# Designs tried in a protein design run: peptides against a protein of PDB entry 8OXM. Part 111

Target 1, 371 residues: chain A of PDB entry 8OXM
Amino acid sequence: FKAEFRLAGGVNLPKIIDCVGSDGKERRQLVKGRDDLRQDAVMQQVFQMCNTLLQRNTETRKRKLTICTYKVVPLSQRSGVLEWCTGTVPIGEFLVNNEDGAHKRYRPNDFSAFQCQKKMMEVQKKSFEEKYEVFMDVCQNFQPVFRYFCMEKFLDPAIWFEKRLAYTRSVATSSIVGYILGLGDRHVQNILINEQSAELVHIDLGVAFEQGKILPTPETVPFRLTRDIVDGMGITGVEGVFRRCCEKTMEVMRNSQETLLTIVEVLLYDPLFDWTMNPLKALYLQQRPEDETELHPTLNADDQECKRNLSDIDQSFNKVAERVLMRLQEKLKGVEEGTVLSVGGQVNLLIQQAIDPKNLSRLFPGWKAWV

## One batch from the design tools (peptide; made by RFdiffusion4, then SolubleMPNN)

Design b2_p15_2_s2 (from b2_p15_2, 9 letters changed)
Fold by OpenDDE base, seed 4:
Structure b2_p15_2_s2 (fold): chain B 371 residues (1-371), chain A 15 residues (1-15)
Amino acid sequence: as target 1 above (371 residues)
Amino acid sequence: SLLDEMGKAIAEARA
């Protein structure tokens, strides 16, 4: 290990350390000291399985449909080493960095990211109608700019076009697999883009199996398909390449129903894999800027009393796991809102749900659905 | 394959 470390940005201030391997190669490692990386590690394994399924199918293999994975080595319940995604940037950093963000550079007269967040926070406790109106005002005055990522990084027109297609395919694959696994919406800092491949890397996989729907502000979208995510696809948006790649991914997932159900069943009942949402995790994921000051975890030791009988906890857990499996089976059968849909019908519904400004306006403002 | 290994681990966990 080198004696020097760099701080990565973000709330958890992960440490980037350079390690010299026994092979003499330098490897950048991200050390997280506060997060349980076990969930990330398990989800990376699930993504590798999905990638195997996608690689077996000729149509998805020809399209190079894959979810980008990273190496996770959990060291403890609160620490682990991530392979630092070298040559990646958080899409949020590119888009809405305070000084040099793409929105500020390309749209200097639009609302600032702070103004957008403030406006949406002011209506957070208000009606859905008021949230929608303010969201539409924010969207009108905060126009998408993510098209410029590929334009800045890939100056050759042929390379630019190929990389924009790689991005679009990556979004499609991650969206559909993310929907099947119930990853929900993804915070803009938890989506990295590779500056060389234009592929997305999803990090911090702490919400899975639709547990985002039981957050204090429930998720209303099947995956992140915000205006900037769509803008990165270029002029066709969600039509053409994205839609076809979603359909081909969904086809592989549906045709792999038994395999996916079996894998997820084992993971849901793995006692080492805590996928359930707990109140502390829910508060952490949806912390208000005002509440950051007082949550000194006074580890008061004394709350011994909530030994709920192990039997009632196990029965409640089993019922949650069964519901997750039933919902996964429905998704893999194309059952949406009690109706069986074709692959094209299901993908269309999911795209419409993900881009609906009414659904986006209801998301937690901290996750910046206008970006 | 990872699928075959998981399938074995599943079969062993169900046994």
Scores: peptide ipSAE 0.000, ipTM 0.391, DockQ to the pose 0.020
Fold by OpenDDE base, seed 5:
Structure b2_p15_2_s2 (fold): chain B 371 residues (1-371), chain A 15 residues (1-15)
Amino acid sequence: as target 1 above (371 residues)
Amino acid sequence: SLLDEMGKAIAEARA
């Protein structure tokens, strides 16, 4: 281990430690403190299983459809070593860095990232109509720039084109796999882009099985398909490659129903895998920047033992687990809002839900739905 | 040409 560490940005101030392996290779490691990396580790195993299913299918294998995974070594309930995704950057860091973000560089006359966030925070407690109007104003004055990522990184036009395809395929695969698993909290700091492959790496996998829908501000989109995410695909947008890659991924997931249900069932009943949303986690995920000052974690866990009989807690847990399994089964059957859809119909519905400005305007402002 | 290669790659990506 080198004696030098860097802080990665974010609330938990994870330490980036450079490690020299016994092979003489330098490897960056992220030491997350205070996060339960077991959730990330479990979800990485599920992603590896999904990748195995995608590699077995000829159509998804030919398209090289994979969800990017990273190595997680949980050391304790509150510490672990992540193989830091060397050569990755958070999409938020590239897009909305205050000093040198792509929005500021390419659109200097647009609203600043701070102005956009402020406007959406001001309407956070307002009606859905008022949120929608302000979101549309923000979007009009904050135009997408993520196309420039591939243009900056890949100067050769043939390489540029291949990397834009790799990006589009990565968005499609991760969107569908993420939807099936009910992955939430897909804010711009929880999605990394590889500067060499243009593939996405999803991190912080603690909101799964649609638990984002029970947050104080519920999640209203199946995955992140915001204007910058779409702009990175280039002129085709969500049509062509993205849609077909979503359909082929969904087809593999639906055809693997029994395998996916069995694995998720084992995970839901694993006492070591805390996937349930708790009020403290909900507060943490939707904490306002203004509240950073005074929440000294004198979370006195007041052991208000709400003597809900251990039986009532277990019964409530089992009912939530059963509901998660039922909803997963519905997704894998193509059941949406009580209607059975084809793969194309289901993928189309999910795309429409993800790009709907009414759904996007209802998200927590910290999710940055305008980016 | 680069345009023809892009056109082929777009066509292959569309297939």
Scores: peptide ipSAE 0.000, ipTM 0.287, DockQ to the pose 0.013
Fold by OpenDDE base, seed 2:
Order: C-alpha cells, then structure tokens, then sequence
Structure b2_p15_2_s2 (fold): chain B 371 residues (1-371), chain A 15 residues (1-15)
C-alpha cells in the first residue's frame, strides 16, 4: 500500500488507497467504512458463477456475455476493501455532472438535472397520473445523450462500433442476471462504465432478491433500461443485439435452474449474509436531501419492544427466504404473473416493463428514471 | 447513498 490515501466524498468518507499487487501492478482500492461489504462480496461470487455458466454455453461464450466483477475484501461488518474499478466512471457522473455533464454539453437548452429532480420531487407524494404527466414533461425536455460516451472515447469507427456492441452485451447480461437475482437500487451512481471496454460494472449489491419492491417507494422496473441506457446502444436501441443477448442469457439462466436455486438457497440461509431489507436501510436509500433537517432524534422508540421473540424473527425470515426461492424458481421457469412464457416472451415482457414510462414515473426521484 | 458516496469518491479520486 502507498502511504498516501485520498478521501472520497460522501457521508461515509471512503478512503481511496493505491496498492501495488504481488504482480507489480498498481491498483487503486476503495476502503469503505460503515457499509456491509459482505453483500457485495457474496453477490460478486454469484456473478462469477453466472459468468462460469455463460462461458460453458457456446452461444453466450461466442457473444462474450459476462458480468463485470470486482474484488471485494470484507474486513468487518462495516468495513472492507473494494478493488477499485480503475478506468471506470459512474454513468451519472458522465451524464449529469453539475458542471460538465453530457446532458449540459450536448443539450444546453434542456432542463438541468436539478430541474428534472426538483419537478419529480414535487410530485413524489402525488397520484401516479400526476407523476406520469410530470415525468413525460421532464423526458421531453431532457433528451438522451449517452450515445456520445462511445463517440467521445472511441474515435476510430471500427473500434467505436465494437465498443458499442460490448456496451450493449454488457447491459443485456447484467440486466438479465440482475433480474434473476432481483437486484435493486440501480441508480446512475451504482452503475459504472469502463472507459476502455465500454462494459458496465454494477456496484452496491445490497438490494437483492427483489427487496427493492418493499421499499417505501417500491421499485417498479426489473432493471435499469432508461432512455440514456438505451441511447448508448445506438440506433437499434433494445432491438437486435440487446434483445438477442438478453434471450441467450435467459436461456442459460433457465437451463441452470438447479445450480442457481442451490446457490441462492445457501446464500439465503447464510447467517453472515444479511440480504433482508431493514427500516434504517430503507430510510437511507430513499432519504430526501430536504428531509435531513426533520430527522428529529425522536426515534428513541424503545429498542425494547422490537424484541419480537427470536423465534418469530426466525420464522419471519424463513418465510421470506422461502418466498424468495419460490419467486426465483418461477423466474427460472419463465413464470410471469402466473403465466409460463418462452424465453423470448419473458425477455420481451421484462424489456417492456423496464422501458414503460408509467413504471419509470413511479420510481423514487433519487433513482433518476429520466436519465 | 453508499454509492453516491462511491461515485463521488470516484469523481474525487479522478479530480
């Protein structure tokens, strides 16, 4: 490790450290404090398993379908070292950086990211109809620009085309595997893009097994397939390469049902893996910047009465775990809303759900569904 | 969020 560290911004002030590996390569590391990195570590192992399944299949191997993984070393329940994804940027930083975001550069007459967020926050407690109308107004005045990422980074047309395909494949693979695992909290800061490969790196894997659906504002999309995500695919959008890569990924997942169920079962019952949503985590994930002032310390509600008998907690946990396994089994059978779908039918439904402006308008404004 | 913090950490580490 180098003797110097940089503070990363944010509430938890993670430390960025440079380390030299045993291979002589310098690698940046992010040392997180106060966060349970065990969730990320476990989910990285699941992604590695999914990658192994995808590499065994000829069609997915030929398409180079993989989820990008990073090394996580949990040090404690509240600390760990993340292998820094060197050469990655949050898609939110590229798109909606306050000073020089791509939206501001390419669409200077559109609404600012702040104006969009403000408009959606104003309707957050309103009807779904009012949310939809405001979301559509925001979308009309905030047009996609993510196509420019590959154009800025890859000047050679042949390289540009190949990188756009790599991006599209990465979105497809991560979307389908993320859906199978029920990954939530896919906001624009939780998705990194590699500036060399154009592949996505998903970070903060703490909302899994559809626990995003039990948030105060429930998640209404299976994965992030917002207008900028689609714009990065180029003129074909979700059609052609993306759809086919989703279908081939879903085929491998469905054909690996027993393996996936066994692994998820082991994880759900691992006492070291806290995948359940708790009220504090839910509050943290959906905290408004304005609500920082009204958190009066009056949640001195006695820690005593939440001694629901350890037996009732265990029974509640087991019932949630069983429901997660049942829903995973349904997904892997292609059961959606009580109907058995083909791989193509299931993938089509998921794409339609993910791009539906009605679903997108219902998301928490912090998710930035207009980006 | 933890990742607004990581994203910001990444941003600050790039700055």
Amino acid sequence: as target 1 above (371 residues)
Amino acid sequence: SLLDEMGKAIAEARA
Scores: peptide ipSAE 0.000, ipTM 0.298, DockQ to the pose 0.056; fails the geometry check
Fold by OpenDDE base, seed 1:
Structure b2_p15_2_s2 (fold): chain B 371 residues (1-371), chain A 15 residues (1-15)
Amino acid sequence: as target 1 above (371 residues)
Amino acid sequence: SLLDEMGKAIAEARA
């Protein structure tokens, strides 16, 4: 390890350290000091398993359908080392960076990202109808620009076309795998794009198994398929390559039902794997930037009264785990809203749910569903 | 959010 570290920003002030591997290669690593990286580590193992299933199938292998993974080494319950995703950028940074974001560069007369967020925060406690109207106004005045990512990074037309296809395949694979694992919507800072491959890397996997549905503002989409995500696919949008790659990924997942259920069952009952949503985690995930001042949780909330009988907690946990497994089994059977769907029918329903402005308008404004 | 912070931390770390 080098003696120098850099601070990555944010409240947790993660440290970037440079290390030389046994192969003599220098690698950057992100050291987190307050976050439980065990969930990320476990989810990376599940993604590696999904990749193995996708590589065994000839159709998904020929399409190069993979979910990008990174190395996670948990060091303690609150610390670990993440492999630095070198040569990536958060899609949120590219799109809505305050200084030189693509929306500001390509659409200077549109609403700023701040104006959009403010408008949606003002209606956060309003009716679904009012949220929808304001969301449509925001969308009209904040047009997608993510097509320009591939145009800026890949100047050769043949390379540009290939990379746009790689992006579209990556979105499709991660969307379907993410739906099966119940990752839900993904904040724009938690989706990295590789500047060389145009593939997505999903980080901070702290919401899984549909736990996003029990947040104070519940998730209403199966995965992130916002207007900018779609714009990056080019003129065909969700049609053609994206849809076909979703269908082929879903086919492999459904045909691997027994393997997926067995692995997820082992993980859900692992006492070292905390996947459950707790109130503090829920508050933290949907915290307003303005609310940063008051919620210093003085850790002095007496642990005394929540001696709910360990037996009742364990029974509650087991019932939640059983419901997660049942819902996973339904997804893998193509059961949606009590109806058995074909792979094509299920994928179509999920795409329609993910792009529906009514569903997007109901998301937590902090997740920026207009981006 | 932890998400904003990780993304921002990763962003600031690349800058």
Scores: peptide ipSAE 0.000, ipTM 0.344, DockQ to the pose 0.062

Design b2_p15_2_s3 (from b2_p15_2, 8 letters changed)
Fold by OpenDDE base, seed 1:
Structure b2_p15_2_s3 (fold): chain B 371 residues (1-371), chain A 15 residues (1-15)
Amino acid sequence: as target 1 above (371 residues)
Amino acid sequence: SLLEEMDKAIEEAKR
């Protein structure tokens, strides 16, 4: 390891370090402290399996449908080393950096990212109608700019087009696989884009198996398909390439039902894999700037009353795991809201749910559904 | 927009 480190942005201030491998190659590594990287490591293995299924199918292989994966080495429950995704940037950093973000550069007369966040935080405890009205006002005055990512990075028109297609395919594959695995909406800092391939890398996979629906502000979308995510696809938006890639990914997932269920079952019952949502994790994921002051560590709550019988905890865990498996089986059968849908019908429903401004307006403001 | 023109030109070039 080199003695020098850089801080990556974010609440946990992860350290970027350079490591020389036994092969003499320098590799950049992200050292996360305080985060459980086991969930990330497990989810990367699931993504590799999904990639194997996608490569076996001729239609998805021809379309090069893959989820970008990274190496995770858990060191403890609260520490690990990530292979840093060299040549990637968080989409949130590109879009809404305070100094030089694409929204400020291309739309200088629009609301600032801070003004948008403030407006949506002011209505956070209000009705769904008030949230929707303010979200529509924010959207009107904060127009999407993510189309400019590929234009800035790829000056050759033929390269630009192929990279925009690679982006669109990456969004489609990650959206459908993310829906099947119940990843839900994703914070804009937890989606990286590769500056050379235009493919997405999903990091910090601490919400899976629809556990985002149990958050204090529950998720209302199947995956992140916000206006900037769509704008990066170009003029066709969610139509054409994106829809077709979603359908072909969903076909492979549905046709691989037995394999997916077997693997997820093994993971859900792995005692080393804590996928369940706990109250502290929920508070951390939806922390308000105002709540930072009241998290005095009065976690001197006496260890005594959490002697809920180990049997009742185990029975409750098993029931949650069974419910997750049942819901996964429903998704893989195309069962949505008690109705069996075709692949095209299911994909259409998911796209409509993901782009619905009523659903987006109900998301946690900290996750910036207007970006 | 310039983007819409580029998108059209590239879709036309793929036909």
Scores: peptide ipSAE 0.000, ipTM 0.336, DockQ to the pose 0.014
Fold by OpenDDE base, seed 4:
Structure b2_p15_2_s3 (fold): chain B 371 residues (1-371), chain A 15 residues (1-15)
Amino acid sequence: as target 1 above (371 residues)
Amino acid sequence: SLLEEMDKAIEEAKR
């Protein structure tokens, strides 16, 4: 390893280190501290399997539908080495960087990202109606700008078009695969965009199997399809290419039901794979500024009472795992809200749920649903 | 806008 490191942006301040392999090649590595990289590693394997399914199907292969993967080497439950996604930028950094973010550059008269966040935090504990009204005010005064990403990076019109298409396909594939795996909404810092391919790379996969629904502020969308995510697709938005790519991805997922169920079953019962939501993880993911003061580490709560009967924990775990498998089976059958839908009907419902301002207004303000 | 026209022409060419 070289002695020099760079900080990557984002909340966790991961360290980018250069390492020389035994082959004499320099490789950039991201060292994440305090993150469960085992979950990331497992989810990358699941994505590779999904990619294999997508490559076997002629319609998805022709469209080059893939979820981008990165190499993860977990060193511990709280540390590991990621292959740094060189030539990627967090969508959040491009859009809402305080100094030079695209919103500030292209929409200087709109609300600042800070003003939007403040307004949404002020209503965080209020009614859904009040959240919706404030969210609509924020959205009116914070217009999407992500179209400018491809315009800045790809000056040739033919290349620009191909890259916008690659982006749209990447969003479609990751949205449907993410829905099937229950990844939910994704924080804007945990979605990277490749500056050369315009494809998305999803990082920090610590919420899976719909565990985002049991957060203190539950997720209300099947995947992130916010206004900026849609704006990056161009004028057709969620129609045309995006919808068709979602449908073709969903067709492959539904036709691969047995394989996906078997894989997820093995993962859910792997004792080394902690996919369950715990209170500490929930607090970390949805930390409120007010809650920073009371996290005195009461390290001294006696280890004695957490001997809840191993039997009751195991029974509760098994019931949660069974519920996840049942819900996965429903998704793969097209069962939504107790009704069996066609692929087109299911994809339409998911898109409508993901773009609904009522659903977006209910999300945790820290995840910036207006971006 | 020129961008919207380009976007339209491009989507028409992909149908």
Scores: peptide ipSAE 0.000, ipTM 0.330, DockQ to the pose 0.015
Fold by OpenDDE base, seed 2:
Structure b2_p15_2_s3 (fold): chain B 371 residues (1-371), chain A 15 residues (1-15)
Amino acid sequence: as target 1 above (371 residues)
Amino acid sequence: SLLEEMDKAIEEAKR
């Protein structure tokens, strides 16, 4: 380990530490404090299993449909080392960095990222109609620019094209697998892009099994398919390659129903895997930047073991786990809103839900649905 | 834009 560390931005001030491997290569490592990295480790194993299923199918293998995985070494319940994905950048850092973000560089006359955030925070407690109107105004004055990522990184047109395809395939695969697993908290800092492969790396996998729906501001989209995410696909947007890759991924997931149910059942009942949403975690995920100053770090999560009888906790847990398994089974059967859909019908519904400005306008402002 | 033209040419080359 080098003696120097950098603080990454954010509430937990994760430490970026450079480590020299036994191979003499310098690897950055993110040391998250206060986050339970066991959730990320378990979800990486699930992604590896999904990748195995995708590699067994000829159509998904030909398309190179994979979810990017990283090594997680949990050191304690509150600390661990992420193998920092060397050569990755958060999509949010590229797009909406305060000084040199792509929106500011390419769209200097648009609203600033700060102005957009402020406008959406002002309506956070307002009606859905008021949120929608302000979101549409923000979107009109904050046009997507993520197409420029591949242009800046890949100057050769043939390479640029192949990388944009890799990006589109990565978005499709991670979106469908993320939907099946009920991944939430897909804000622009939890999605990294590899500067060499153009593939996405999803981090911070602590919101799974649709637990984002029980947040104080419920999640209203199945995955992140915002305007910048779509802009990175090029002129066809969600049509063509993206849609076909979603359909082929969904076909493999639905055809692997028994395997996926068995795996998720084992995980839901793993006593080491705390997937349930708790009030402290919910408060942390949807904390306002203005409220960061007053929350003294003294809320040790350990002391509020309210003596709920072990029996009532176990019964409530089992009922939630059963509900998660039932909903997973419905998704894998193509049951949406009580109707059985084809793979194409289900994928179409999910795309429409993810791009609907009414759904996007209802998200927590920290999710940055206009990006 | 040059991008939209490049994207169009690329989508035409895929058909």
Scores: peptide ipSAE 0.000, ipTM 0.330, DockQ to the pose 0.014; fails the geometry check
Fold by OpenDDE base, seed 5:
Structure b2_p15_2_s3 (fold): chain B 371 residues (1-371), chain A 15 residues (1-15)
Amino acid sequence: as target 1 above (371 residues)
Amino acid sequence: SLLEEMDKAIEEAKR
């Protein structure tokens, strides 16, 4: 281990350490000291299984449709080493976090990221109508710039085109796989982009199986398909390559129903895999900046009186697990809102839900739906 | 823009 560490941004201040392997190769590793990396490790295994299914199908294999995975080595329940995705940057860092963020560079007269966040925080407790109006004002004064990522990184036009295609395919594959698994908390810091491949890497997989819908501010989109995400695809946006890659991914997932159900069933009943949303996790994910001061972890609340019968807790857990499996089965059958859809119909519905400004305006402001 | 023209030409060449 090198003695030098860098802080990755985030509430838990994860440490990026450079490690020299026994092979003499330097590997960057993210050391998370407070997060349960077991959940990330399990979800990486599920992604590897999805990748295996995608590689078996000729149409998805020819398109190189894969969800990017990273190695997770859990060291303990609260500590582990993530193989830091060397040569990746959070999309939020590129777009909005730094003074040299792409929005500031290319749109210097637009609202700042801070102004956008402030406006959306001011309406957080307001009606859906007021949230929508303010979101539309923010969007009008904060125009997408993510097209410039590939333009800055890939100066050769042929390489630029190939990388934009790789990006679009990566968004499509991760969006559909993420939807099937009910992956939530897709804020701009939890999505990395590889500066060499233009592929996305999804991190912090602690909100799965649609548990984002039971947050204090429910998630209202199936995946992140915000204006900057779409802008990175180029002039065709969600049409053409993206839609076709979503459809081909969805086709493979639907045709693999039995395998996916069996895998998820094993995971849901694994006592080592805590996928359920708890109130503390919900508060942490949607913490207000003002509330940081008083959450002393007085976890010393007397565990005594909630001897709710072990039977009632187990029955409640089993009912939630059954509901998750039922909803997964519905998705894999193309059942949306009680109607059976074709692959194209289901993908179209999901795209429309993900880009709907009414759905986007209802998200927690920390998700940054305007980016 | 030159990029929009390139994007159109590429989508036309894929049909």
Scores: peptide ipSAE 0.000, ipTM 0.323, DockQ to the pose 0.014

